# Peptides against a protein of PDB entry 3OAK: the designs that were tried, part 8

Target 1, 145 residues: chain A of PDB entry 3OAK
Amino acid sequence: DDLEQYLDEKILRLKDEMNIAAQLDIDTLNKRIETGDTSLIAMQKVKLLPKVVSVLSKANLADTILDNNLLQSVRIWLEPLPDGSLPSFEIQKSLFAALNDLPVKTEHLKESGLGRVVIFYTKSKRVEAQLARLAEKLIAEWTRP

## One batch from the design tools (peptide; made by RFdiffusion4, then SolubleMPNN)

Design b1_p24_8_s2
Fold by OpenDDE base, seed 4:
Structure b1_p24_8_s2 (fold): chain B 145 residues (1-145), chain A 24 residues (1-24)
Amino acid sequence: as target 1 above (145 residues)
Amino acid sequence: MTKEEYEKWLKEAEELLEKAEKLY
């Protein structure tokens, strides 16, 4: 119906915005590495984060989020950056909190590639303990028989 | 999630971990 289509378009627009933000940050960091210009700071994801959090927190958007594979963009945001660093703590915390409240199924994890990334967060020594624990919780829930 | 799926993701996660950590 009209509402469903509207919501699909809304999520797809956000998905595109997230992908663009991620790529811009990657480009910024790659340029920083190449040039040594330390004034180059990747901030596009941080700038968009409030909007992402707002959308992910809306219960009425859960199905639309999952059906349109927005989790692929969430996965992209959580992946290590070109310099090997992780996204900001705030991004990690916000996204993991959102994931904890979404009815994520195995099919969504497969479509998005999010499963491997969350497992990564259970293993990385650079991840804050609280987030590692949350990652472990998510994996346990997703792997439950 | 099947055991096979988890093991696949685990392997991929470890590969990702290796790539990320060797940069430091």
Scores: peptide ipSAE 0.340, ipTM 0.853, DockQ to the pose 0.803
Fold by OpenDDE base, seed 1:
Structure b1_p24_8_s2 (fold): chain B 145 residues (1-145), chain A 24 residues (1-24)
Amino acid sequence: as target 1 above (145 residues)
Amino acid sequence: MTKEEYEKWLKEAEELLEKAEKLY
């Protein structure tokens, strides 16, 4: 119906915006590495984060989020950056919190690649302990027999 | 973290996910 179509379009637009933001940040950091210009700061994801959190937190969007594989864009945002660093603490915290409230299933983890990345967060020594624990909790829930 | 470590973790994570699917 009209509402379902509206919600699909909304999620797909956000997915595109997230992917663009991630690529712009990657481009910025690559240029920073190549030129040595330390004034270059990647902040496109941070700027878009409030909108992402707002969408992910809405219960009525859960099915649309999962059906349109928005978790693929969430995975992209969580991946390590070209300089080896992780996305900002705020991005990690916000996304993990949002994931904790979504009815994520195994098929969503595989089609998005999110499962692999979250396991990465359980093992990386660069991740804050509190977020590593949350990542472990999520993996335990998602892989529950 | 190295690229090699990351790739190893991804492989292990995928195997874990596949195993989980069989248990559901």
Scores: peptide ipSAE 0.216, ipTM 0.727, DockQ to the pose 0.100
Fold by OpenDDE base, seed 2:
Structure b1_p24_8_s2 (fold): chain B 145 residues (1-145), chain A 24 residues (1-24)
Amino acid sequence: as target 1 above (145 residues)
Amino acid sequence: MTKEEYEKWLKEAEELLEKAEKLY
């Protein structure tokens, strides 16, 4: 179908954009570590976040999101950064909120690696309590029989 | 964050992720 193809292409483009943004931020922070240049700030994910949130929140895109493994890119965005920090609180909050409304199945968690990362967020001492609680809620829901 | 703090945190994260893999 024309619509199906359009939606697939849209999601795949976003997936690529997310991956590029993540890599650019990684490169920036690696360079910051190597050079000591504290003026280098990773901002690519933050710049793209509104678009990501908009897409993840659309019910008509849910199946396309899950079928194209966009959650892999969500997982990448949630992973620790080269300097040992986590993504910004806003990124965490926005992505977890979006995940809470998606009909995520076990197969999607396996394909994306998201399950492991969310469990990490339930236990990491660097995660805000509010988000840790939400992560725990998600894990509880996803591990139901 | 110091180098030592970073290395310790990475180790912890890795261990947590390894445990999480048991879900699948």
Scores: peptide ipSAE 0.180, ipTM 0.715, DockQ to the pose 0.062
Fold by OpenDDE base, seed 5:
Structure b1_p24_8_s2 (fold): chain B 145 residues (1-145), chain A 24 residues (1-24)
Amino acid sequence: as target 1 above (145 residues)
Amino acid sequence: MTKEEYEKWLKEAEELLEKAEKLY
């Protein structure tokens, strides 16, 4: 119906914005590596983060979020960057918190690739202990009988 | 999820770790 279509379009627009932000940050960091210009800072994801958190926190959007595979863009935002670093602490914390409140199912983990990335966060030595524990909690919930 | 699915994701996570670590 009209409402469902409106919500789908809203989420798909956000998904596109997230993907663009991620690519722009990747381009910035690749250029930084190539040129040695240390003044180049990747800021696009950080700028968009408040909007992402706002959408992910709305219970009435849960079905639309999951059905349109917004979690794929969440996965992209969590992946290691070209310089080997991880996304900012605030991005990690905000996304893990949002994921904890979503009714994520196995099918969503498969189609988004989020499962392997969250497991990565349980194992990486560069992840803050508190965030590693959040990642472990999510994995435990997703693998429980 | 099945044990096989988890083991697959675990393997893929290890591969991701290896790729990231070479840049350190």
Scores: peptide ipSAE 0.337, ipTM 0.851, DockQ to the pose 0.702

Design b1_p24_8_s3
Fold by OpenDDE base, seed 2:
Structure b1_p24_8_s3 (fold): chain B 145 residues (1-145), chain A 24 residues (1-24)
Amino acid sequence: as target 1 above (145 residues)
Amino acid sequence: MTKEEYEEWLKEAEELLKKAEELA
């Protein structure tokens, strides 16, 4: 119906915006590495984060979020950056919190690639302990029969 | 989630970890 179509378009637009933000940050950091220009700062994801959090926290959007594979963009935002660093602590914290409240199923983990990335966060020495534990909690939940 | 699925993701996570460590 009209509402479903509207919500789909809304999520797909956000998905596109997230992907663009991620790529722009990657481009910025790659250029920083190449040129040594330390004035180059990747800020696109951080700028968009409030909007992402707002959408992910809305219960009425859960089905639309999962059906349109927005988790793929969440995965992209959580991946390590070109210099080997991780996204900001706030991005990590916000996204993991949002994931904890979503009814994520195995099929969503497969189609998004999120499973591997969350496991990564349980193992990386660069991840804050509190977030590593949250990642472990998510994995435990997703592996339940 | 099946054991096979978890093991696959674990393998991929380890590859990602290795790559990240090499870049850092």
Scores: peptide ipSAE 0.329, ipTM 0.857, DockQ to the pose 0.780
Fold by OpenDDE base, seed 5:
Structure b1_p24_8_s3 (fold): chain B 145 residues (1-145), chain A 24 residues (1-24)
Amino acid sequence: as target 1 above (145 residues)
Amino acid sequence: MTKEEYEEWLKEAEELLKKAEELA
């Protein structure tokens, strides 16, 4: 199926772009820590966020997103940064909103490692209350029979 | 997810919390 192959390739390209953006931000923050240069700002994920949100919001891409383990890249984007901080509020809010509309199953959580990270957001004192509640809602839904 | 799976992920989440606290 040509369309299926096209969609797979599209998602895999985005997955790669997300991973690169995350790594570049990590590199920037590590360099900031090492050099003390506070002018170094990690902005790669923020720049790519609109594209990520656009793709995650498309219902017709849900199966392709889940089958290609794009959630692994979502998990990477949600993990704590080298300086101990969390990704921006906007990134958190956008990704949790997108996750709420995806038919995520246990197998996808296992393949991506997203389960542990979302649980982290239910417990971290650095997370805004509204996002912690949303994380709790997701966990409750994913644990249902 | 099963109870066992949740407990495993909970443990891993706690490790992530610990690591984040050490870096803060």
Scores: peptide ipSAE 0.325, ipTM 0.855, DockQ to the pose 0.779
Fold by OpenDDE base, seed 3:
Structure b1_p24_8_s3 (fold): chain B 145 residues (1-145), chain A 24 residues (1-24)
Amino acid sequence: as target 1 above (145 residues)
Amino acid sequence: MTKEEYEEWLKEAEELLKKAEELA
């Protein structure tokens, strides 16, 4: 119906915005590496984070989020950056918290690539211990029969 | 999640880990 279409379009727009933000930050960091200009700061994801968290926290959008594979963009946001660093602590914390409340199924993990990334967070020595534990919790929940 | 799926993701996660370490 019209509402469903509206919600789909809304989520797809956010997905696009997230992907653009991620790419812009990557471009910024690559330029920083190339030029040595340490004043270049990647801020696009941070700027968009409140909107992302707001959407992910809405129970009435869960189906729309999962059906439109918004988790693919979440995965992109969690991936290591060009310099090998991880996204900001706040991004990690916020996204893991949001993921914990979503009815994520194996099929969503596969189509988004999120599964491998969260496992990465359970193993990386650059991840804060508390977030590694959150990642472990998610994996444990997702591996339940 | 099947064992096969987990092992696949584990492998991919390790590749990400290796790549991140090389880039840092």
Scores: peptide ipSAE 0.329, ipTM 0.858, DockQ to the pose 0.788
Fold by OpenDDE base, seed 4:
Structure b1_p24_8_s3 (fold): chain B 145 residues (1-145), chain A 24 residues (1-24)
Amino acid sequence: as target 1 above (145 residues)
Amino acid sequence: MTKEEYEEWLKEAEELLKKAEELA
């Protein structure tokens, strides 16, 4: 119906914005590595984060989020950056919190690639302990029969 | 999630970890 179409378009627009933000940050960091210009700071994801959190926190958008594979963009935002670093603590915290409240199923993990990335967060020594625990919690929930 | 699926993702996660650590 009209509402479903509107919500789909809303989520797909956000998905596109997230992907663009991620790519812009990657480009910035790659240029930073290439040029050595430490003044280059990746800020696009951080700027968009409030909007992402707002959407992910809406219970009425859960089905639309999952059906449109927004989790693929969430996965992209969580992946290690070109310099080997991780996204900001705030991004990690916000996304893991949001994921905890979504009815994520195995099919969503497969189509998004999110499973592997969250497992990565359970193992990386660069991840803050509190966030590693959140990642572990998610994995435990997703592996339940 | 099946054990096989988890093990596959685990393998991929470890590869990602290795790559990230090499860059860090």
Scores: peptide ipSAE 0.325, ipTM 0.858, DockQ to the pose 0.790

Design b1_p24_8_s4
Fold by OpenDDE base, seed 2:
Structure b1_p24_8_s4 (fold): chain B 145 residues (1-145), chain A 24 residues (1-24)
Amino acid sequence: as target 1 above (145 residues)
Amino acid sequence: MSKEEFEKWKKEAEKLLEEAEKKF
């Protein structure tokens, strides 16, 4: 119906925006590495984060989020960056919190690749203990019989 | 982190991701 179409378009637009933000940050960091210009700071994901969190937290959008594989873009946002760093503490914390409230199923984890990335966060030495615990909580919930 | 440290981290990350692929 009209509402479903509207919501699909909304989520797909956000998905595109997230992917663009991720790529722009990657480009910025690659250029920083290549040129040594330390004034280059990757800020696109951080700028978009409030909008992402707002959308992920809306109960009426849950089905649309999952059906349109927005979690793929969430996965992209959580992946390691070209300089070897991870996304900011705030990005990790906000996304893990938002994911905790979504009715994520195994099929969504597989089609997005999110499951393997979150497992990485439970084991990596570079991840803050607080965030590793949040990741562990997600994995425990997603693997519940 | 240094280039060497980054490469070591990448290898670790790759291993962890491969292990995770067995679960999801």
Scores: peptide ipSAE 0.031, ipTM 0.601, DockQ to the pose 0.063
Fold by OpenDDE base, seed 5:
Structure b1_p24_8_s4 (fold): chain B 145 residues (1-145), chain A 24 residues (1-24)
Amino acid sequence: as target 1 above (145 residues)
Amino acid sequence: MSKEEFEKWKKEAEKLLEEAEKKF
């Protein structure tokens, strides 16, 4: 119906915006590495984060989010950056919190690659302890028989 | 962590995920 189509378009637009933001940050950091210009700061994901969180937090969008594989873009946002760093603490915390309320199934984890990335966060010594615990909680919930 | 190191972690994580998914 009209509403379903509208919601699909909304999520797909956000997915595109997220991917663009990620790429712009990658470009910024690559340029920073190449030029040594430390004034170059990757901020595109952080700027878009409130919108992402807002969408992910809406219960009525859960099916649309999962059906359109928005979690793939979430995975992209959680992956290490070109300089080897992880996304900002705020991004990690916000996304893990948002994921906690989504009815994520195994199929979604597979098609998005999110499962493997979150498991990484449970194992990485570079991740803040509290975020590692959140990641562990997610994995526990997702793998619950 | 380098890109290469992360890829190794991804592979490990994938294996762990696959093992965990067998619980379903």
Scores: peptide ipSAE 0.058, ipTM 0.665, DockQ to the pose 0.078
Fold by OpenDDE base, seed 1:
Structure b1_p24_8_s4 (fold): chain B 145 residues (1-145), chain A 24 residues (1-24)
Amino acid sequence: as target 1 above (145 residues)
Amino acid sequence: MSKEEFEKWKKEAEKLLEEAEKKF
């Protein structure tokens, strides 16, 4: 119906915005590496983060989020950056918290690649302990028999 | 980080991601 179509379009637009933000940050950091200009700061994901968290936290959008594979864009936001760094502490914390309230199933993890990336966060020595624990909690819930 | 540190990070990340694929 009209509402379902509206919600689908809303999520697909956000998915596109997230992908663009991620690419712009990658481009910024690549340019920083190439030019040595340390004034170049990747901020596009951080700027969009409040909107992402707001959408992920709405119960009435859960089915639309999962059906349209928005988790693929969440996975992209969690991947390491060109300079070898991880996304900001705020991005990690906010996304892990938001994911905790979504009814994520195995099929969503596979089609998005999110499961693989979150396991990475449980094992990487570059991840802060408190965030690793949040990632561990997610994995425990998703692998529950 | 240095080029050497970055390459080390990449290898670590790939290894961990490959292991993760066994779970999902």
Scores: peptide ipSAE 0.028, ipTM 0.575, DockQ to the pose 0.075
Fold by OpenDDE base, seed 3:
Structure b1_p24_8_s4 (fold): chain B 145 residues (1-145), chain A 24 residues (1-24)
Amino acid sequence: as target 1 above (145 residues)
Amino acid sequence: MSKEEFEKWKKEAEKLLEEAEKKF
């Protein structure tokens, strides 16, 4: 119906915006590495984060989010950056919190690749303890029989 | 962790996830 189509388009637009933000940050950091210009700061994901969190928190969008594989873009946002760093603390915390409220199923984890990335966060020594615990909670919830 | 190292880690994590999924 019209509403479903509207919601699909909305989520797909956000997905594109997220992917663009991620790529712009990657480009910024690659340029920083290549040029040594330390004034180059990757901030596109952080700028878009409030919108992402807002969308992920809406119960009426859950099915649309999962059906359109928005979690793939969430996964991309959580991956290590070219300089070896991880996304900001706020990005990690906000996304893990938002993921906890979504009815994520195994098929969504496989389709998006999100599961493997979150497992990384449970085992990485570079991740803050608080965030590692959040990741652990997600894995525990997703692997429950 | 380099990009290549992370990709290797992702593959390992995928295997772990697959094993975990057997318990679903």
Scores: peptide ipSAE 0.033, ipTM 0.637, DockQ to the pose 0.078

## One batch from the design tools (peptide; made by RFdiffusion4, then SolubleMPNN)

Design b1_p25_2_s3 (from b1_p25_2, 7 letters changed)
Fold by OpenDDE base, seed 2:
Structure b1_p25_2_s3 (fold): chain B 145 residues (1-145), chain A 25 residues (1-25)
Amino acid sequence: as target 1 above (145 residues)
Amino acid sequence: SKEHEELIKELEEFGEELDREREEE
């Protein structure tokens, strides 16, 4: 099926772009730590965020998103950075909002590791209260019988 | 960093809790 193949390739390309953005930001922050150069700012994820949100919000891409484990890249984007900091407020808020509209199943949580990260956001004292509440809502939905 | 490693460890521990809860459903 030409359409299915096209959509798979589209999502896989985005997945790669997300992973590259995450790694570039990690590299930037590691170099910042090593050199003490505070002018080094990690911006790759922030630059790509609008595209990520756009894709996650499209209902016709839901199956392709889940089948290709794009949520693994979402998980990667939500993990703590080398300096111990968390992703920007905007990244957290946007991703939690987008996740709320996806038909995420247990198998997707397991294969992506997303459940582990979202639970972290419900418990961490470093997370803003309003974002912790969004994370709690997701956990409640995902653990519903 | 040490702080990063501690946070990653926390993620793993909380994930295990979720896995146990899902098995009980």
Scores: peptide ipSAE 0.036, ipTM 0.589, DockQ to the pose 0.115; fails the geometry check
Fold by OpenDDE base, seed 1:
Structure b1_p25_2_s3 (fold): chain B 145 residues (1-145), chain A 25 residues (1-25)
Amino acid sequence: as target 1 above (145 residues)
Amino acid sequence: SKEHEELIKELEEFGEELDREREEE
């Protein structure tokens, strides 16, 4: 099916872009730690965030997103950074909001590792209270019998 | 960094808790 193939390619391209953005930010922060150059700022994920949110919000892409394990890249974006910090408030908020609208199932949580990361956000003292509540909502939905 | 590694371990441990809860359902 031509449409299915087109949508798969679209999601896989975004997945690649997200992974590259994450790695570039990690490289930037590692260099910042090594050199002490505080002018080095990790901006790649933030720059790509609007596109990620746009794609995640499209109802017609939900199946393609889940089938191609785009949530693995979402998980990567939510992981702690080399300097011990978490992704920006905007990244956390936007991704949690987008995840709330996706029909995520157990198999998707397992293959992406997303469940592990989101539950971390419910327990970590480094997370803002309002974002912890969003994470708790997701966990409650995903663990519902 | 050490702090990063500790946080990753925390993610793994909490993930195991989630897995356990789902198995009990």
Scores: peptide ipSAE 0.090, ipTM 0.667, DockQ to the pose 0.116
Fold by OpenDDE base, seed 5:
Structure b1_p25_2_s3 (fold): chain B 145 residues (1-145), chain A 25 residues (1-25)
Amino acid sequence: as target 1 above (145 residues)
Amino acid sequence: SKEHEELIKELEEFGEELDREREEE
């Protein structure tokens, strides 16, 4: 199916872009740590965030998103950075909001590792309370009877 | 449902794993 293939390719391209953005930010922060140059700011994920949110919000892409394990890249974006800090408040908030509208199932959580990360955000003392509550809402939705 | 039960079990396992990781930090 041509449409299915097109949508798959679109999501796979986004996954690649997300992974590249994450790695570039990691590289920037590692260099910042090594050199002490505080002018080095990791901005690649933030720059790409609007596109990520746009894609995640499209109902017609839900199956493609889940089938191609885009949630793995979402998980990567939510993981702690080299300096031990977490992604920006905006990244956390936007991703948690977007995830709330996806029909995420057990198999998606397993293959992406997203379940582990979201639970982390419900418990970590480094996470803002309001974002922890968003993470808790996701867990509650996923565990709905 | 079976799916719900499996999800709960998986999340509980994730929680336990994360608790162990936090204790090691």
Scores: peptide ipSAE 0.034, ipTM 0.597, DockQ to the pose 0.494
Fold by OpenDDE base, seed 4:
Structure b1_p25_2_s3 (fold): chain B 145 residues (1-145), chain A 25 residues (1-25)
Amino acid sequence: as target 1 above (145 residues)
Amino acid sequence: SKEHEELIKELEEFGEELDREREEE
């Protein structure tokens, strides 16, 4: 129906925006590495984060989020950056918190690759303990029989 | 369930792989 279509379009637009933001940040960081110009700061994801969190937090969008594989973009945002560093603490924390309230199923984890990335966060020595615990909580919920 | 056990195994394997790959870079 019209509402469903509207919501789909909304989520797909956000998905696109997220992917663009991620790529722009990657480009910025790659250039930073290549040039040594420390004034180059990747800010696109941070700028978009409030919108992402807002959408992810809306219960009425859960089905639309999952059906349109927005979690793929969430996964992309959580992946390590070109210099090997992780996304900002705030991005990690906000996304993990938002994911906790979504009815994520195995199929969503598979199609998005999110499960693999979140497991990485539970095991990586580079991840802050607080965030590792959040990741662990997600994995526990997603793998519950 | 068996499905969940398989999922856990897969996730653990992939997670460890990701971690190793990033640490080796």
Scores: peptide ipSAE 0.115, ipTM 0.701, DockQ to the pose 0.450

Design b1_p25_3_s2
Fold by OpenDDE base, seed 2:
Structure b1_p25_3_s2 (fold): chain B 145 residues (1-145), chain A 25 residues (1-25)
Amino acid sequence: as target 1 above (145 residues)
Amino acid sequence: FDEELFEEWVKEAEELLEEAEKKYE
């Protein structure tokens, strides 16, 4: 119906915006590595984060979020950057908090690739302890029989 | 839950970790 179509388009637009932000940050960091210009700072994801959090926190959007594989973009935002660094603490914290409230199923983890990335966060020594524990909690919930 | 699927994710995560750590050095 009209509402479902509207919500789908809204989520798909956000998905596109997230992917663009991620790519722009990647491009910025790659250029920083290539040129040595340390003034280049990747800020696109951080700028978009409030909008992402707002959408992910809305219970009425959960089905639309999951059906349109927005978690793929969440996964992209959580992946290590070209220089091997991790996304900002705020991005990690916000996204893990949002994931904790979504009814994520195995099929969503498979189609998004989020499973391996969250497991990564349980293993990395550069992840804050509180977020590593939250990642572990999510994995435990997602892998329950 | 699919244990084999989980093991695949773990393996992929470890590969991702190794690559990230290598780049971060």
Scores: peptide ipSAE 0.694, ipTM 0.950, DockQ to the pose 0.847
Fold by OpenDDE base, seed 5:
Structure b1_p25_3_s2 (fold): chain B 145 residues (1-145), chain A 25 residues (1-25)
Amino acid sequence: as target 1 above (145 residues)
Amino acid sequence: FDEELFEEWVKEAEELLEEAEKKYE
């Protein structure tokens, strides 16, 4: 219906914006590696983060978020960057908090690739302990018999 | 839950970790 179409379009627009922000940050860091110009700073995801958090926190958007595979863009935002660094602590914290409140199922983990990335966060020595514990909690919930 | 799927994710996560650590050094 009209409402479903509106919500789908809203989520798909955000998905596109998230993907663009991620790619721009990747391009910035790749150029930094290539040129050695340490003044190049990746900031596009950080700028968009408040909007992402606002949408992910809406209970009435949960089904639309999951049905449109917005978690794929969440996964992209959590992946390590070209220089091997991780996204900012605030990005990690915000996204893991949002994931904790979504009714994520195995099918969503498969189609988004989020499963392996969250497991990555349980293993990396460069992840803050509090976020590693949250990642472990999510994996435990998602892998329940 | 599909244990075989989980094992696959663990393997992929470890590969991702190895790659990230190599780039960070």
Scores: peptide ipSAE 0.698, ipTM 0.951, DockQ to the pose 0.843
Fold by OpenDDE base, seed 1:
Structure b1_p25_3_s2 (fold): chain B 145 residues (1-145), chain A 25 residues (1-25)
Amino acid sequence: as target 1 above (145 residues)
Amino acid sequence: FDEELFEEWVKEAEELLEEAEKKYE
C-alpha cells in the first residue's frame, strides 16, 4: 500500500545516504594515508549519525528497517577503517544501543554480515569496556538456543 | 541456533581483528 511504499523508500534513501557517508570517510582516510595530510578528517558518518539514530529508534520502522537490510549499512559503519582505527565512540555507542532495541533475527545477521562484526567488538582490545559488554550481550541474545 | 554458523562468524571476526591490528601498528 501507499504507506508501506513510503516507508520502504524512506529507509532505502537512508541506506543510500549511509553507504555514501561511509565511502566518503574511507576515501578521506585513504587519501590521508597516501598523502600524509593529517588535516584530512573523516566526518561524514558523524554528521549523518543523528538522522540514523532518529530512524533506528522508531519502533514503527523496525519491520521496514529489517526487511530492507538497513543492518548492512549499520555493519558497514561499524567496520574498521582503512588505517585500522575504529569508528568514533559515539557511532559505536549509538548503533549498539539501537541494535539492542531491534528484534534482530538470524536471517538479518546473515544477510547483513552483522554477526561477524559484533563478535569483533567482543574481542578487540581497543573497544571501550561498556561497549564490549553490550556487544557480548547482543551475541548472547542472538545465539540463544 | 546454528552452531556452525556461529563458528564461521568467530573465525571471520578473528581475521578481521588481525587485519585491523596489523594496519593500526
Scores: peptide ipSAE 0.692, ipTM 0.950, DockQ to the pose 0.852
Fold by OpenDDE base, seed 4:
Structure b1_p25_3_s2 (fold): chain B 145 residues (1-145), chain A 25 residues (1-25)
Amino acid sequence: as target 1 above (145 residues)
Amino acid sequence: FDEELFEEWVKEAEELLEEAEKKYE
């Protein structure tokens, strides 16, 4: 199916872009830690965020998103950074909002590693209350009998 | 839902949290 192939390629490209952005930010922050150069700012994820949000918000892409394990890249974007800090509030907010509207199943959580990361957000004291609550909501939904 | 799986995730999350907090200090 031409459309299916097109959508798969679209999502896989985004997945790759997200992974690259995450790695670039990690590299930037590691260098910042090593050199003490505070002018080094990790902004690759933030720059790509609008595109990510645009894709994640499209209902017609939900199956493609899940089937291609884009959630793995979402998980990567949510993971703590090399200095122990968390991704920007905007990234957290946007991604959790998107996750809330996706029909995520256990299999997707397993293959992406998203489960433990979202639970992390329910426990971290450095997460904004509103996002912690949303994380809790997601976990509750995902762990329903 | 697989409760054992959930507990595994919780354990991993707590490890992740510990690591993150250690680095953040």
Scores: peptide ipSAE 0.698, ipTM 0.951, DockQ to the pose 0.861

